# Designs tried in a protein design run: peptides against a protein of PDB entry 3C66. Part 11

Target 1, 189 residues: chain A of PDB entry 3C66
Amino acid sequence: KSWANLFEKNDFFFRYKFYLEITAYTRGSDEQHLKWSGLVESKVRLLVMKLEVLAGIKIAHPFTKPFESSYCCPTEDDYEMIQDKYGSHKTETALNALKLVTDENKEEESIKDAPKAYLSTMYIGLDFNIENKKEKVDIHIPCTEFVNLCRSFNEDYGDHKVFNLALRFVKGYDLPDEVFDENEKRPSK

## One batch from the design tools (peptide; aimed at target 1 R168)

Design b1_p12_2_s2 (made by RFdiffusion4, then SolubleMPNN; from b1_p12_2, 5 letters changed)
Fold by OpenDDE base, seed 5:
Structure b1_p12_2_s2 (fold): chain B 189 residues (1-189), chain A 12 residues (1-12)
Amino acid sequence: as target 1 above (189 residues)
Amino acid sequence: ELEIVPEFLSTK
């Protein structure tokens, strides 16, 4: 299959049993988020290269388009909740307690001027070398190096009240609803 | 099923 077919949304989220989610969070301005998320996105290829050389990983394929969402985020506790609950189908229902910003509501006065948390999520599809009897694959080192690379780029990104970064390993059946179209059925176990 | 470590890494 051509590389082009790997980047089709509908095929990508059904192709792999496992995914690594990389989410850049910003509680601040859209401009701050654009800079932060753009930096993180620009470094994902370096993480992919580090994952591909791990003995337990057969394939690491990035989905090239970020998923973008934003929530009204009036408190630091709300920002913590977003970071804890986002990125898993099992936990994302907790985010229903927050106001999701949509194209339909973004111009409402109560939403337009509200404090916001912005999210940009990149996905890496993972295939593992099961035949090597490796029951455990440690991705801590490449993930930590990636985080340090992003955070050290600018001193402003050291402010955890504004800028955050999370990596989550997720099974295909537990991907967030945002990756599927309305007519698509979530992968089974 | 393969165990992946860490399953979640947050910088908050």
Scores: peptide ipSAE 0.466, ipTM 0.930, DockQ to the pose 0.819
OpenDDE base, seeds 1, 2, 3, 4: peptide ipSAE 0.440, 0.443, 0.440, 0.442; ipTM 0.924, 0.924, 0.924, 0.924; seed 4 fails the geometry check

Design b1_p12_2_s3 (made by RFdiffusion4, then SolubleMPNN; from b1_p12_2, 6 letters changed)
Fold by OpenDDE base, seed 5:
Structure b1_p12_2_s3 (fold): chain B 189 residues (1-189), chain A 12 residues (1-12)
Amino acid sequence: as target 1 above (189 residues)
Amino acid sequence: ELEIIPEFLTTR
């Protein structure tokens, strides 16, 4: 199968047992989020390059399209909850307490002008060198360097009340529902 | 089981 087929949504989220999720968060304007998420997305290739050279990682394959979502986010506590609960099927149900912004509801007066948290999530599929009996793989350094690179690009991105960035290691069976179509079955353990 | 460090990194 061509390299292009690895980046189709339906194939990508079933190919790997493990994924690294990179989520850019913005509690502010859509314009602020577009700038922040665009920056993060532009740097993902550098993280991939750093992951690929780790002895425990056989393959680090980025999914080329971000997943976009937004929530009504009236408080800082809500923003913290989003950052804590998003990105895992086990915990994402907690986000049902917040109003998800959709194409169907975005024009409602209660939603249109409400404070929002914007999320852009990039995925990297991971394959590990199991043959080396490595029970542990440390990705802390490349992940921290990536975060520092993004945060240091503009002084405004140092404001944790507005701009945040998270990296989450997730098993394929625990991917968020957003990555699957209605007709697709979630991978089993 | 494969252990990845860290499993979750946040800037908060």
Scores: peptide ipSAE 0.443, ipTM 0.926, DockQ to the pose 0.817
OpenDDE base, seeds 1, 2, 3, 4: peptide ipSAE 0.413, 0.425, 0.422, 0.421; ipTM 0.921, 0.922, 0.922, 0.922; seed 2 fails the geometry check

Design b1_p12_2_s4 (made by RFdiffusion4, then SolubleMPNN; from b1_p12_2, 6 letters changed)
Fold by OpenDDE base, seed 5:
Formats: C-alpha cells, sequence, structure tokens
Structure b1_p12_2_s4 (fold): chain B 189 residues (1-189), chain A 12 residues (1-12)
C-alpha cells in the first residue's frame, strides 16, 4: 500500500498498539498558536528520525495532520488542568468542566472574546522490537532534545504561562476520542 | 510488558 494509504485517519489509529502524542499548547491568541504549533509540527520529522534509530523501536510513523482543539481558559489553573488531563481517554472527561470551542459556538459572545487555550496534537504510531516479555525502551533523550529544540527557537516560547509542549506515550485503547469517528469502535485492550 | 520512559513529559 502507498504511503498515502498508511496516513488515512481511520486506518492509522487502529494500526499500532502504541502512540506518542506531541501537543503544543498556547494560552493566548490564535496567531500566537499558529506560529507555535507550526514550529512544533515542522520539527516532528526530526523527532521521528531520532526515535527510529533507537534499538527498541522498529517503526515510528507520524500522522501527517494535527488535531486542533481549543477551550475557554479563564485561569492558569484551568490551563494546567488541560495539560494534565488531555491526551488520554481515561482522563479527558475531566475537560468537560471547561467549555470546548466548536464551529457551532465560536461566534457566541461569551466564547468569542474569552481567554482560550489552543491545542495542536501530532501523533506518532510506534511498533517495538519486543524480544522479551519485559522490555524497557528509554525515549527520554530524543524527547528532551525535541522539546529543547522547539523552546529555544524563539525567546517568546520560553514563557510557560503562554506556550507549553507535552509528549505523552499512550496505548491505542486509551487514545483520545477525537481520533475516532462517531461510527468507529475504540480499540480494545 | 513493555515499559516506556518517560510515559509523560511536560514542559510546564
Amino acid sequence: as target 1 above (189 residues)
Amino acid sequence: ELIIEPEFLSTR
């Protein structure tokens, strides 16, 4: 199958048992987020290259399209909660306490001018060289190098009150609901 | 069981 078929949404999130999620967060303007997320997205290929050379990783395939979401985010505590709870099906229900911005509600006066947290999430599907029942793979170095690369690109990206970046290792059955269509069944354990 | 480290890296 062509590379194009590997990156179809419906097939990608069922192919792998494991995923690495890269989320760029911005508590600020949509313009600030566009610049920040665009930078992060442009560097994901470098992270993939560093992951692929690790002995325990057989395959690292990026999904080519980011997932975009935004929440009304009036406080710093709300912003911290988003960063803690987003990216796992087990914890994402906590985000129901916040107002999700949608195409249907974005023009409402209470939402339009409200402080927002913007999220852009990239996914990497992972396949591992599992020789033994217990294998440990350390991805700390490539992940830290990636974070440092993104944060050091512009001095403004050092402001953790506005710009944040997180990497989360997730099992396929614990992927966020956003990656599945309404007619798709979540992968089982 | 596969153990990946870190499972979560936040820059906050």
Scores: peptide ipSAE 0.451, ipTM 0.928, DockQ to the pose 0.840
OpenDDE base, seeds 1, 2, 3, 4: peptide ipSAE 0.434, 0.239, 0.446, 0.447; ipTM 0.926, 0.800, 0.928, 0.927; seed 1 fails the geometry check

Design b1_p12_3 (made by RFdiffusion4)
Pose (drawn by RFdiffusion4):
Structure b1_p12_3 (pose): chain A 189 residues (1-189), chain P 12 residues (1-12)
Amino acid sequence: as target 1 above (189 residues)
Amino acid sequence: FKHHIYNTVIDL
C-alpha cells in the first residue's frame, strides 16, 4: 500500500444510519453568532457523555467540525423558514429562495452589506443496542438537559428574534448536501 | 432563544 492511503478522508457521513444534529442560529451580527455558536459548540461534548451512558446507545460519535453557512435574511419570515427548512435533504431545497453566502460572493457589494442569518451545525452520529423487538427509544431528557446547558448568566441569548437553537434526528440518506463533498454520492434508499 | 427538538422518540 501507500502513504496516500493512510491519509484517506474519513467516511463519517456514510458509516452511521442515524445522526443527531445540533444547530445554532443567529439572525444578527457576525460576533453575535461567534459567541452564540461558540457557547453551544462548547456544550456538545456534554451531550455525547449524557447520551453514551444510556442503555440503548451503543455510541454517540461527534464529528470534528461544525458546518457553517449564512444567508441574506431580510424578513423575520425568512429567518423562520430557514429554521423550519434547514437540516433535512427533503426540505433544504427551499433555502434556494434566499441568497447563500459563498466563497465567490462573500465579497460582493449587495451581499457583504446585507443583513444575514448564520448557522452552525454539529453532528453526533448514533448507533444502537437494539433491545428486544422493534421498540421506541427515548432520548428526550438528555436532549433537553443539553438545551438547558446552553446558557450564559453574563450574556442574554433570550431574544429569539435573534438567537435560536435546534436539534434534529436525521437518517443517513436524509443528511444535508453540505456534509458530502464534490466527490461523494449520497446514501440511497 | 427558542429550540426545537425533532424525533427524540426513535422508532427502530

Design b1_p12_3_s1 (made by RFdiffusion4, then SolubleMPNN; from b1_p12_3, 6 letters changed)
Fold by OpenDDE base, seed 5:
Structure b1_p12_3_s1 (fold): chain B 189 residues (1-189), chain A 12 residues (1-12)
Amino acid sequence: as target 1 above (189 residues)
Amino acid sequence: MKSRIENSIIDL
C-alpha cells in the first residue's frame, strides 16, 4: 500500500487500536491560533521520533492534517470545559452546550463577533509490541518534552488564558466523532 | 500555557 493510502482519513482511524491526540487550544484571535497551532504542528514530527524509539511502541504514524474546530467561548469556565471534554467520544457530548462555529453559521451576528476558542488536533496512530509481555507503556517523558519544547519557543504562549496544549491517549472506539464521516461506523470495543 | 497529559500510562 502506498504512503498516500496510509493518510486517507477513512483508513487511518480504523487502522490502529490506539491514538495519541495533540490539541492546540487558543481563546483569542484566528491569527493567534494560526501561529500557535502552526508551531505545535511543526513539532509533532519530533514527538513521533521520540515515541518510535520507546521499547513498547512498534509504530507511531502521524495523520498529515489537523482537525480544526471552533466554539463560541464567552467565559473562562467554558474554555476549561472544552479542554476537559474534547477528544473523547464518551465526553464530547458535553460540548453540545456550546455553539459550534461552522461554515454555515460563522457569518451570523451572534457568532461573528463572539469570543471563540479555536482547536487544532493532530493524531498519531500507535501500534505496540505486545510480544514482550509489557502490560504497560509509559509515554509521559516524550509527551512532557514535547510540551516543554512548545512552551519554551515564545514567551507570548505563557498566557494560559489564551494558549493551551493537551496530549490525550485514546482507544480507537473512543475517538471523537469528527474523525469519522457520517456514513462510517466507529470501531467497536 | 496550561498543559494536559492524559492517560500517559497505557494499559494494553
Scores: peptide ipSAE 0.546, ipTM 0.940, DockQ to the pose 0.822
OpenDDE base, seeds 1, 2, 3, 4: peptide ipSAE 0.540, 0.420, 0.412, 0.413; ipTM 0.940, 0.912, 0.912, 0.911; seed 2 fails the geometry check

Design b1_p12_3_s2 (made by RFdiffusion4, then SolubleMPNN; from b1_p12_3, 6 letters changed)
Fold by OpenDDE base, seed 3:
Structure b1_p12_3_s2 (fold): chain B 189 residues (1-189), chain A 12 residues (1-12)
Amino acid sequence: as target 1 above (189 residues)
Amino acid sequence: MKYRIENSIIDL
């Protein structure tokens, strides 16, 4: 059995205390999002390699599949709100003000033709080799290099009204609800 | 493309 089969989805979001979230945002067409998110996803392995060699990082383990979501996004302000509030359990409840697009509702006339924001989120589990709790780890450099790589690859993604990218460090107890199955209890603090 | 890098300084 390949090592890939040992990491069942079920324990990944319980295995680590810390996660790096990488979210590709698109306010536009599904086709635009597919191209943008696919580009971002294709570069995640390079970010992992840069994280693994940082002092204080013991393990950087990517989750294999992106999490996909989409919202009705009628305004630019709504798009900014999504980017501000998404990716944390503490703030994600603000997204309840927007209509989540689902397989059940996607064919409704009010949703089908509405402007949409698409989200694809990749997760990296992080384990740290720090004996002293007073030490800080700075992952800003590899994150910036990753962003620059995604930005410089194609000029077609220059429009910030359409294409955006976020990297967010979160604790396991503050992961979004989407990463847990219905029968799973959120990790405690 | 706008980008965000949030909480990149990890306090352990």
Scores: peptide ipSAE 0.582, ipTM 0.944, DockQ to the pose 0.850
OpenDDE base, seeds 1, 2, 4, 5: peptide ipSAE 0.570, 0.578, 0.574, 0.578; ipTM 0.943, 0.943, 0.943, 0.944

Design b1_p12_3_s3 (made by RFdiffusion4, then SolubleMPNN; from b1_p12_3, 5 letters changed)
Fold by OpenDDE base, seed 3:
Structure b1_p12_3_s3 (fold): chain B 189 residues (1-189), chain A 12 residues (1-12)
Amino acid sequence: as target 1 above (189 residues)
Amino acid sequence: MKYRIENSVIDL
């Protein structure tokens, strides 16, 4: 079986107990988001390389395709809420208060011209060398280096009202619903 | 750009 067949979507979100989520946020135009998310995505491989050399990390495996979503985002408070609630099954239900933009509704007048928040999320599956059940692994350093790399690349991304970046560590049972197909059951605890 | 790093300390 070619290595390509081993990385089919089919079991990626079931294979690991732990995941790192990297989300690029843009409250602005689709063009602004394309540039921002493309930059972030282009640097994910560097983050993976830094994670792989950390003590206690056995493997850091990126999922190759980003997950894309967008919401009608009329206020700055809504944008902060999206950034607070997105990326966890426990909290994502709060996003139901906002209008999700879909292919079916994107041409509606109330949605087409509305302010939008765009999200692009990359996932990294993590496997750990657990020698002792009380071991902690801190990934803060490589995550900070990654953020600094993205931030320092272009000053145009300096506006926090438009461009933001989040890295979130989650357990497989707390992954967002978007990563599972309709016929797939969420991993249990 | 604002950034967030959440739950970077992993309890194994």
Scores: peptide ipSAE 0.528, ipTM 0.934, DockQ to the pose 0.862
OpenDDE base, seeds 1, 2, 4, 5: peptide ipSAE 0.513, 0.528, 0.528, 0.517; ipTM 0.932, 0.932, 0.932, 0.933

Design b1_p12_3_s4 (made by RFdiffusion4, then SolubleMPNN; from b1_p12_3, 5 letters changed)
Fold by OpenDDE base, seed 3:
Structure b1_p12_3_s4 (fold): chain B 189 residues (1-189), chain A 12 residues (1-12)
Amino acid sequence: as target 1 above (189 residues)
Amino acid sequence: MKYRLENTVIDL
């Protein structure tokens, strides 16, 4: 059995205390999002490699699959709100003000033709080799290099009204609800 | 492209 089969989905979001979230945002067409998110996802391995060599990082383990979601996004302000509120359990409830697109509702006339924001989120589990709890680890450099790599690939991704990218450090107890199955209990603080 | 780097300084 390959090592890949030992990491069942079921324990990844319980295994680490800390996670790095990488979210590709697109306010536009599904085709635009597919190209953008696919590019971002293709570069995650390079980010992992850069994280693994940082002092204080013991393990950087990417989750294999992205989490996909889409919202009706009629305004630019709504798009900014999504980017501000998504990726944390503390703030994600604000997204309830927007219509989540589902397989059940995607063919409704009010949803089908509506402007949409698409989200693809990759997770990296982080384990730290820090004996002293007063030490800080700065992952800004590898994250910035990753962003620059994604941004420089195509000039079309320069349009911030359409394409955006976020990297967020999150504690396991503050992961979004989407990462847990219905029968799973959120990790305690 | 707007990008966000949030909480990249980790206080452990």
Scores: peptide ipSAE 0.354, ipTM 0.900, DockQ to the pose 0.849
OpenDDE base, seeds 1, 2, 4, 5: peptide ipSAE 0.344, 0.334, 0.341, 0.342; ipTM 0.898, 0.894, 0.897, 0.896

Design b1_p12_4 (made by RFdiffusion4; failed a check: a repeat of another design)
Pose (drawn by RFdiffusion4):
Structure b1_p12_4 (pose): chain A 189 residues (1-189), chain P 12 residues (1-12)
Amino acid sequence: as target 1 above (189 residues)
Amino acid sequence: FKHHIYNTVIDL
């Protein structure tokens, strides 16, 4: 074999059938999002610990990098549809109605200056100890405990017209396009 | 802020 093989990119978004995504939203400024997503990101490891000790959870595997994007966001209505539609491949297409900030256009006049909404998503891939028969598995408490941990006593993130946090349980075939690069086809049926 | 948690009761 060769050195090129050792350094082959990992296949995180193909190896699990289930993912938990944690999303920090900011309809505000760049630094408002830096602090906000920074706080949320600092707590994600704790969710891994809370989840992984559970009977039923075989592994809670965090990816190493947040997925970031921002859209020009004129109206409150837009910010809301972003939260609604972002996260699933079934629905993320609706985001095409808004202008996405890219490598090419981040420097343009009508974009550099426009109010923006910011997203920062982390992925925890899940694998399960399948109990007995096909049964429901409840991981709600560790998810809400994680939410309650996303707080600061010296910084108010209470204005939801600005700051928001969301979690999604998404099957592998339904992961957002952003997680697969130019090479990779997405998982199927 | 507000939060939304979707599909925490998972049917396997």

Design b1_p12_4_s1 (made by RFdiffusion4, then SolubleMPNN; from b1_p12_4, 5 letters changed)
Fold by OpenDDE base, seed 3:
Structure b1_p12_4_s1 (fold): chain B 189 residues (1-189), chain A 12 residues (1-12)
Amino acid sequence: as target 1 above (189 residues)
Amino acid sequence: MKYRIENTVIEL
């Protein structure tokens, strides 16, 4: 049985104290988002490899599936708000001001033709090899190299009004609600 | 493309 079969979805978001979130944002068409998110996803393995060799990282384990969401996004300010507030339980409640697109509502006339922001989020669980509780680990360099790789691949993604990328370090107790099933309790501090 | 890299310093 491959190691992939041993990580049931159910314990991944409880296994680590720390996670790296990688979110691809697209304010445009679903086709534009599919191409952009697919590019970002294709490079995540390279980020993992760079994290694994970083001093103080014991393991960098990617979750195999992206989380997909989309919002009605009528303005550029709404798009900035999504990018500011998404990816943390503390701030995600601000997204309730926007209309979440669901399978149930996607065919409504007000939603179907509305401008949309698409989000694809990948998670990497991090375990640290720190003997002393005072040590800091900085993952900025691998993250910057990853962003540069995604940015340099195709000039078509140059428009910041359409295509964006965020990397956020998050503690397990501050993960977005989307990663937990209805019967799962959020990790405590 | 705009990018954000946030809180990459982990204090254990």
Scores: peptide ipSAE 0.483, ipTM 0.924, DockQ to the pose 0.844
OpenDDE base, seeds 1, 2, 4, 5: peptide ipSAE 0.480, 0.477, 0.481, 0.483; ipTM 0.924, 0.922, 0.923, 0.924

Design b1_p12_4_s2 (made by RFdiffusion4, then SolubleMPNN; from b1_p12_4, 7 letters changed)
Fold by OpenDDE base, seed 2:
Structure b1_p12_4_s2 (fold): chain B 189 residues (1-189), chain A 12 residues (1-12)
Amino acid sequence: as target 1 above (189 residues)
Amino acid sequence: MKYRIENSIIEL
């Protein structure tokens, strides 16, 4: 398969055992989110470059497209809950307590004008150089550097009630349901 | 902006 085929959804979320999720959160307007997520997404390539040079990382492969979702988010507590629960299959069921905004419901009066949390998530597939079964790889440094790049770029993103960023390492079997098509079976442990 | 870095120490 050509290198281009590595960016096809159908293979990407089954190819790796491990993924790094980068999620930009915005509790505000769609315009605010587009600016924030666009900034975060523009920096992902730099994170990939930093990951690739780590001794324990064989491959850091970005998925080319963000995953977009939004929820009705009436309270700050709901926004914290979204940030706590999103990005893992184990915990994402808690998000069912919130109204997911869809193309079918976005024009409903109760949803259209409601406060929303917007999420844009980028994925990096990771393959590791496993010499010994006990090897730990620490990606905290490149992740922190990435966060610093995003937060230092513009002071407008200073409000933590509006703009947040999360990096989460997950196993392939614990990826959110959003990455799989309805007919795709989740990877097993 | 608040940030979260979760599970950055990877146990293989």
Scores: peptide ipSAE 0.594, ipTM 0.947, DockQ to the pose 0.853
OpenDDE base, seeds 1, 3, 4, 5: peptide ipSAE 0.583, 0.586, 0.588, 0.578; ipTM 0.946, 0.946, 0.946, 0.945

Design b1_p12_4_s3 (made by RFdiffusion4, then SolubleMPNN; from b1_p12_4, 6 letters changed)
Fold by OpenDDE base, seed 3:
Structure b1_p12_4_s3 (fold): chain B 189 residues (1-189), chain A 12 residues (1-12)
Amino acid sequence: as target 1 above (189 residues)
Amino acid sequence: MKYRIENTIIEL
């Protein structure tokens, strides 16, 4: 690879106007999360295939790596709040009320032994066939099929207090801050 | 498992 190819920044989060976010949530152990998120991630390619065949979708491109985060999550209400607020720049500031687990703080006694919510998020960039400015595309069916696939695979994930899954459609200007580098400017409306 | 599917109707 030429030196020029080493300096090419990934433009994935600038390339599309629209994204589908797939987040696996786990309130439990890191081992539980690894198994759950790994299952969800393993099925994303099947969702992409189902999206690509929809008449209104021109392109569905998955980002290759999940985004990982974890929060101290003392209560079930905190866990619901995370699921409500995560995945949108408009609402993610509410997560500042919780302690983000980082490599710098993970060994602190108050964090190490605390209940945690783990998040793993996959992104799919979407390009649409816009023939008419009034076209609506509904991706609910392939999303529901994907959820059913993940749910039916193993009964061990039945506990909604521990394992959850969310699919959220977002515009590029409303992507979470986590997808941008410090030197990158968020896309405008 | 609880699941959420949000904003799946895309207005272009």
Scores: peptide ipSAE 0.523, ipTM 0.937, DockQ to the pose 0.868
OpenDDE base, seeds 1, 2, 4, 5: peptide ipSAE 0.519, 0.518, 0.518, 0.521; ipTM 0.936, 0.935, 0.935, 0.937

Design b1_p12_4_s4 (made by RFdiffusion4, then SolubleMPNN; from b1_p12_4, 6 letters changed)
Fold by OpenDDE base, seed 2:
Structure b1_p12_4_s4 (fold): chain B 189 residues (1-189), chain A 12 residues (1-12)
Amino acid sequence: as target 1 above (189 residues)
Amino acid sequence: MKYKITNSIIDL
């Protein structure tokens, strides 16, 4: 398959058994989110490079486009809930308690001026070297280094009420619904 | 910035 096919959405989320999700969260303005997510996204390639050299990782392929979503987020508790529940099919149904902002509803009076949480999620598909009888791979170090790179870039991102970052390892069958089109079937376990 | 790393130890 050509390199072009590696970045086709439909092939990407079915190609790997495992994914690393990198989500930038912003409870604030769209401009704040654009700056924050743009920073995080700019560092993903460095994370990939660090993952690729791990003995247990055969392949670390980034998906080229972020997934963007936003929710009405009136409280800090709602923001904590989003950060807890997002990024897993098992838990994302809890987000149905919040109003998802869409192109159809964004101009509604109750939504337009409401406090929002913005989410930008990058995905890395992972293939592992099973031949080495390592039943376990630890990606904690590369992930922590990545977080430190993002955190240390600007002190403005120090406000945890506004800016947050999550890395989540997930199996393909537990990817969020957002990565699949309406006609696509979720990968089986 | 608060950060969360979930499932960094991967059982294959």
Scores: peptide ipSAE 0.436, ipTM 0.916, DockQ to the pose 0.827
OpenDDE base, seeds 1, 3, 4, 5: peptide ipSAE 0.212, 0.219, 0.335, 0.217; ipTM 0.834, 0.835, 0.891, 0.835

Design b1_p12_5 (made by RFdiffusion4)
Pose (drawn by RFdiffusion4):
Structure b1_p12_5 (pose): chain A 189 residues (1-189), chain P 12 residues (1-12)
Amino acid sequence: as target 1 above (189 residues)
Amino acid sequence: DFKLYSDMVIEL
């Protein structure tokens, strides 16, 4: 074989059928999002610990990089549809109604200056100890405990017209396009 | 604010 093989990109978004995504939203400024998403990102490892000790959870595997994007966001209505529609491949298409900030356009006049909404998503890939028959698996408490941990006593993130946090359980075929690069086809049926 | 876009009850 060759050195090029050792350095082949990992296949995180193909090896699991289930993913937990944790999303920090900011309809505000760049630094408001830096602090906010920074706080949330700092707690994600704790969710891994809380999840992984559970009977039923075989592994809770965090990916190493947050997925980041921002959209021009004039109205409260837009910020809300972004939260609603973001996260699933079935629905993320509705985000095309808003202007996405890219490598090309981040420097443009009508974009550099426009109010923006910011997203930061982390992925925890899940694998399961399948119990007995097809049964429901409840991981609600560790998810809400994680949410309660996303706080600061010296910084108010209470204005939900500005700051928001969301979690989604998403099957592999339904992961957002952003996680697969230009090479990779997405998982199927 | 926060939202869980699932009940975190998973059917396997």

Design b1_p12_5_s1 (made by RFdiffusion4, then SolubleMPNN; from b1_p12_5, 4 letters changed)
Fold by OpenDDE base, seed 3:
Structure b1_p12_5_s1 (fold): chain B 189 residues (1-189), chain A 12 residues (1-12)
Amino acid sequence: as target 1 above (189 residues)
Amino acid sequence: SYTLHSDMVIEL
């Protein structure tokens, strides 16, 4: 039985206390984003392998599908704001100042021609081994190696005005609203 | 630059 069939979406975001979010950002064309996000997604398995061998990590389990969103992003400051605020329930309300692109509005002339920021977010559920008396697990090294791997693939991905990659460690109660269905209650602290 | 949000040091 494929591991993919054992985790309904609904159980994944309730199963772990901790998650690693990997977000590929593109301020440019949909074609640019497709190439960038596809590259990042293709490398996530390598990050998982590096996380699993850390003494404090019991399980690193990737969610199988990226979450996709896009915003009208007229300025560089807006792009920086998106990168700062996205990926946490505490801060994501700041994104309400920007126009979210939806299937309902994408054909509006003002949205169609607007500069856009595209986001693709992947999640890794983390279970830690508490028994080893290690009160701290450092995931900085594997995360840095992952970013370097993605950015070194093509010289164009070095342009931080267009392409960005963020990694965020979050608790289950601070996951973005996008991961929960309308009928699901956010995990409590 | 890539953005690492928060210390990637997890306190259990």
Scores: peptide ipSAE 0.175, ipTM 0.808, DockQ to the pose 0.754
OpenDDE base, seeds 1, 2, 4, 5: peptide ipSAE 0.175, 0.162, 0.167, 0.167; ipTM 0.808, 0.804, 0.805, 0.804; seed 4 fails the geometry check

Design b1_p12_5_s2 (made by RFdiffusion4, then SolubleMPNN; from b1_p12_5, 8 letters changed)
Fold by OpenDDE base, seed 4:
Structure b1_p12_5_s2 (fold): chain B 189 residues (1-189), chain A 12 residues (1-12)
Amino acid sequence: as target 1 above (189 residues)
Amino acid sequence: SYRFHSDFVLDL
């Protein structure tokens, strides 16, 4: 299938058993996040290329649209919680303790000027070569290389108080709710 | 920090 057909949300999050989530985090300004997330997003293609050539990986397909979210993030502990809990259906409910910034509330005085954590999440659907008798596929190297590439681009991106990058290997049934429409049923185990 | 939230040695 053409990569073009993978840009449609319609079945992407049902197509694969496994996903790699790449989340760029910024606790700072929208401008800072735009630069950071834009950089990360620009490098995802390189990660895909590195994944595709692994003998155990049959397919690595990016979903090209980022998922954007932001939270009121008054403390570093809140920022840590976001980074710990985001990206898994099992844990994302913990984020309900934080105020999600929405189009409806973003202009409220209590939100407008509040410290925020911004999140941009990219997804890569993964299909594996089961037949190659590889009981194990190691994707640590390409993921680490990707992180290093993003991190090393600017010294400012080394400031973990502001900029973070997370990679999470997730099963389809454990994808965050954000990837599904209201009418879509989450994949079962 | 830069986080890896899984073992990327995937048992398949």
Scores: peptide ipSAE 0.314, ipTM 0.889, DockQ to the pose 0.797
OpenDDE base, seeds 1, 2, 3, 5: peptide ipSAE 0.301, 0.288, 0.308, 0.313; ipTM 0.882, 0.875, 0.885, 0.886

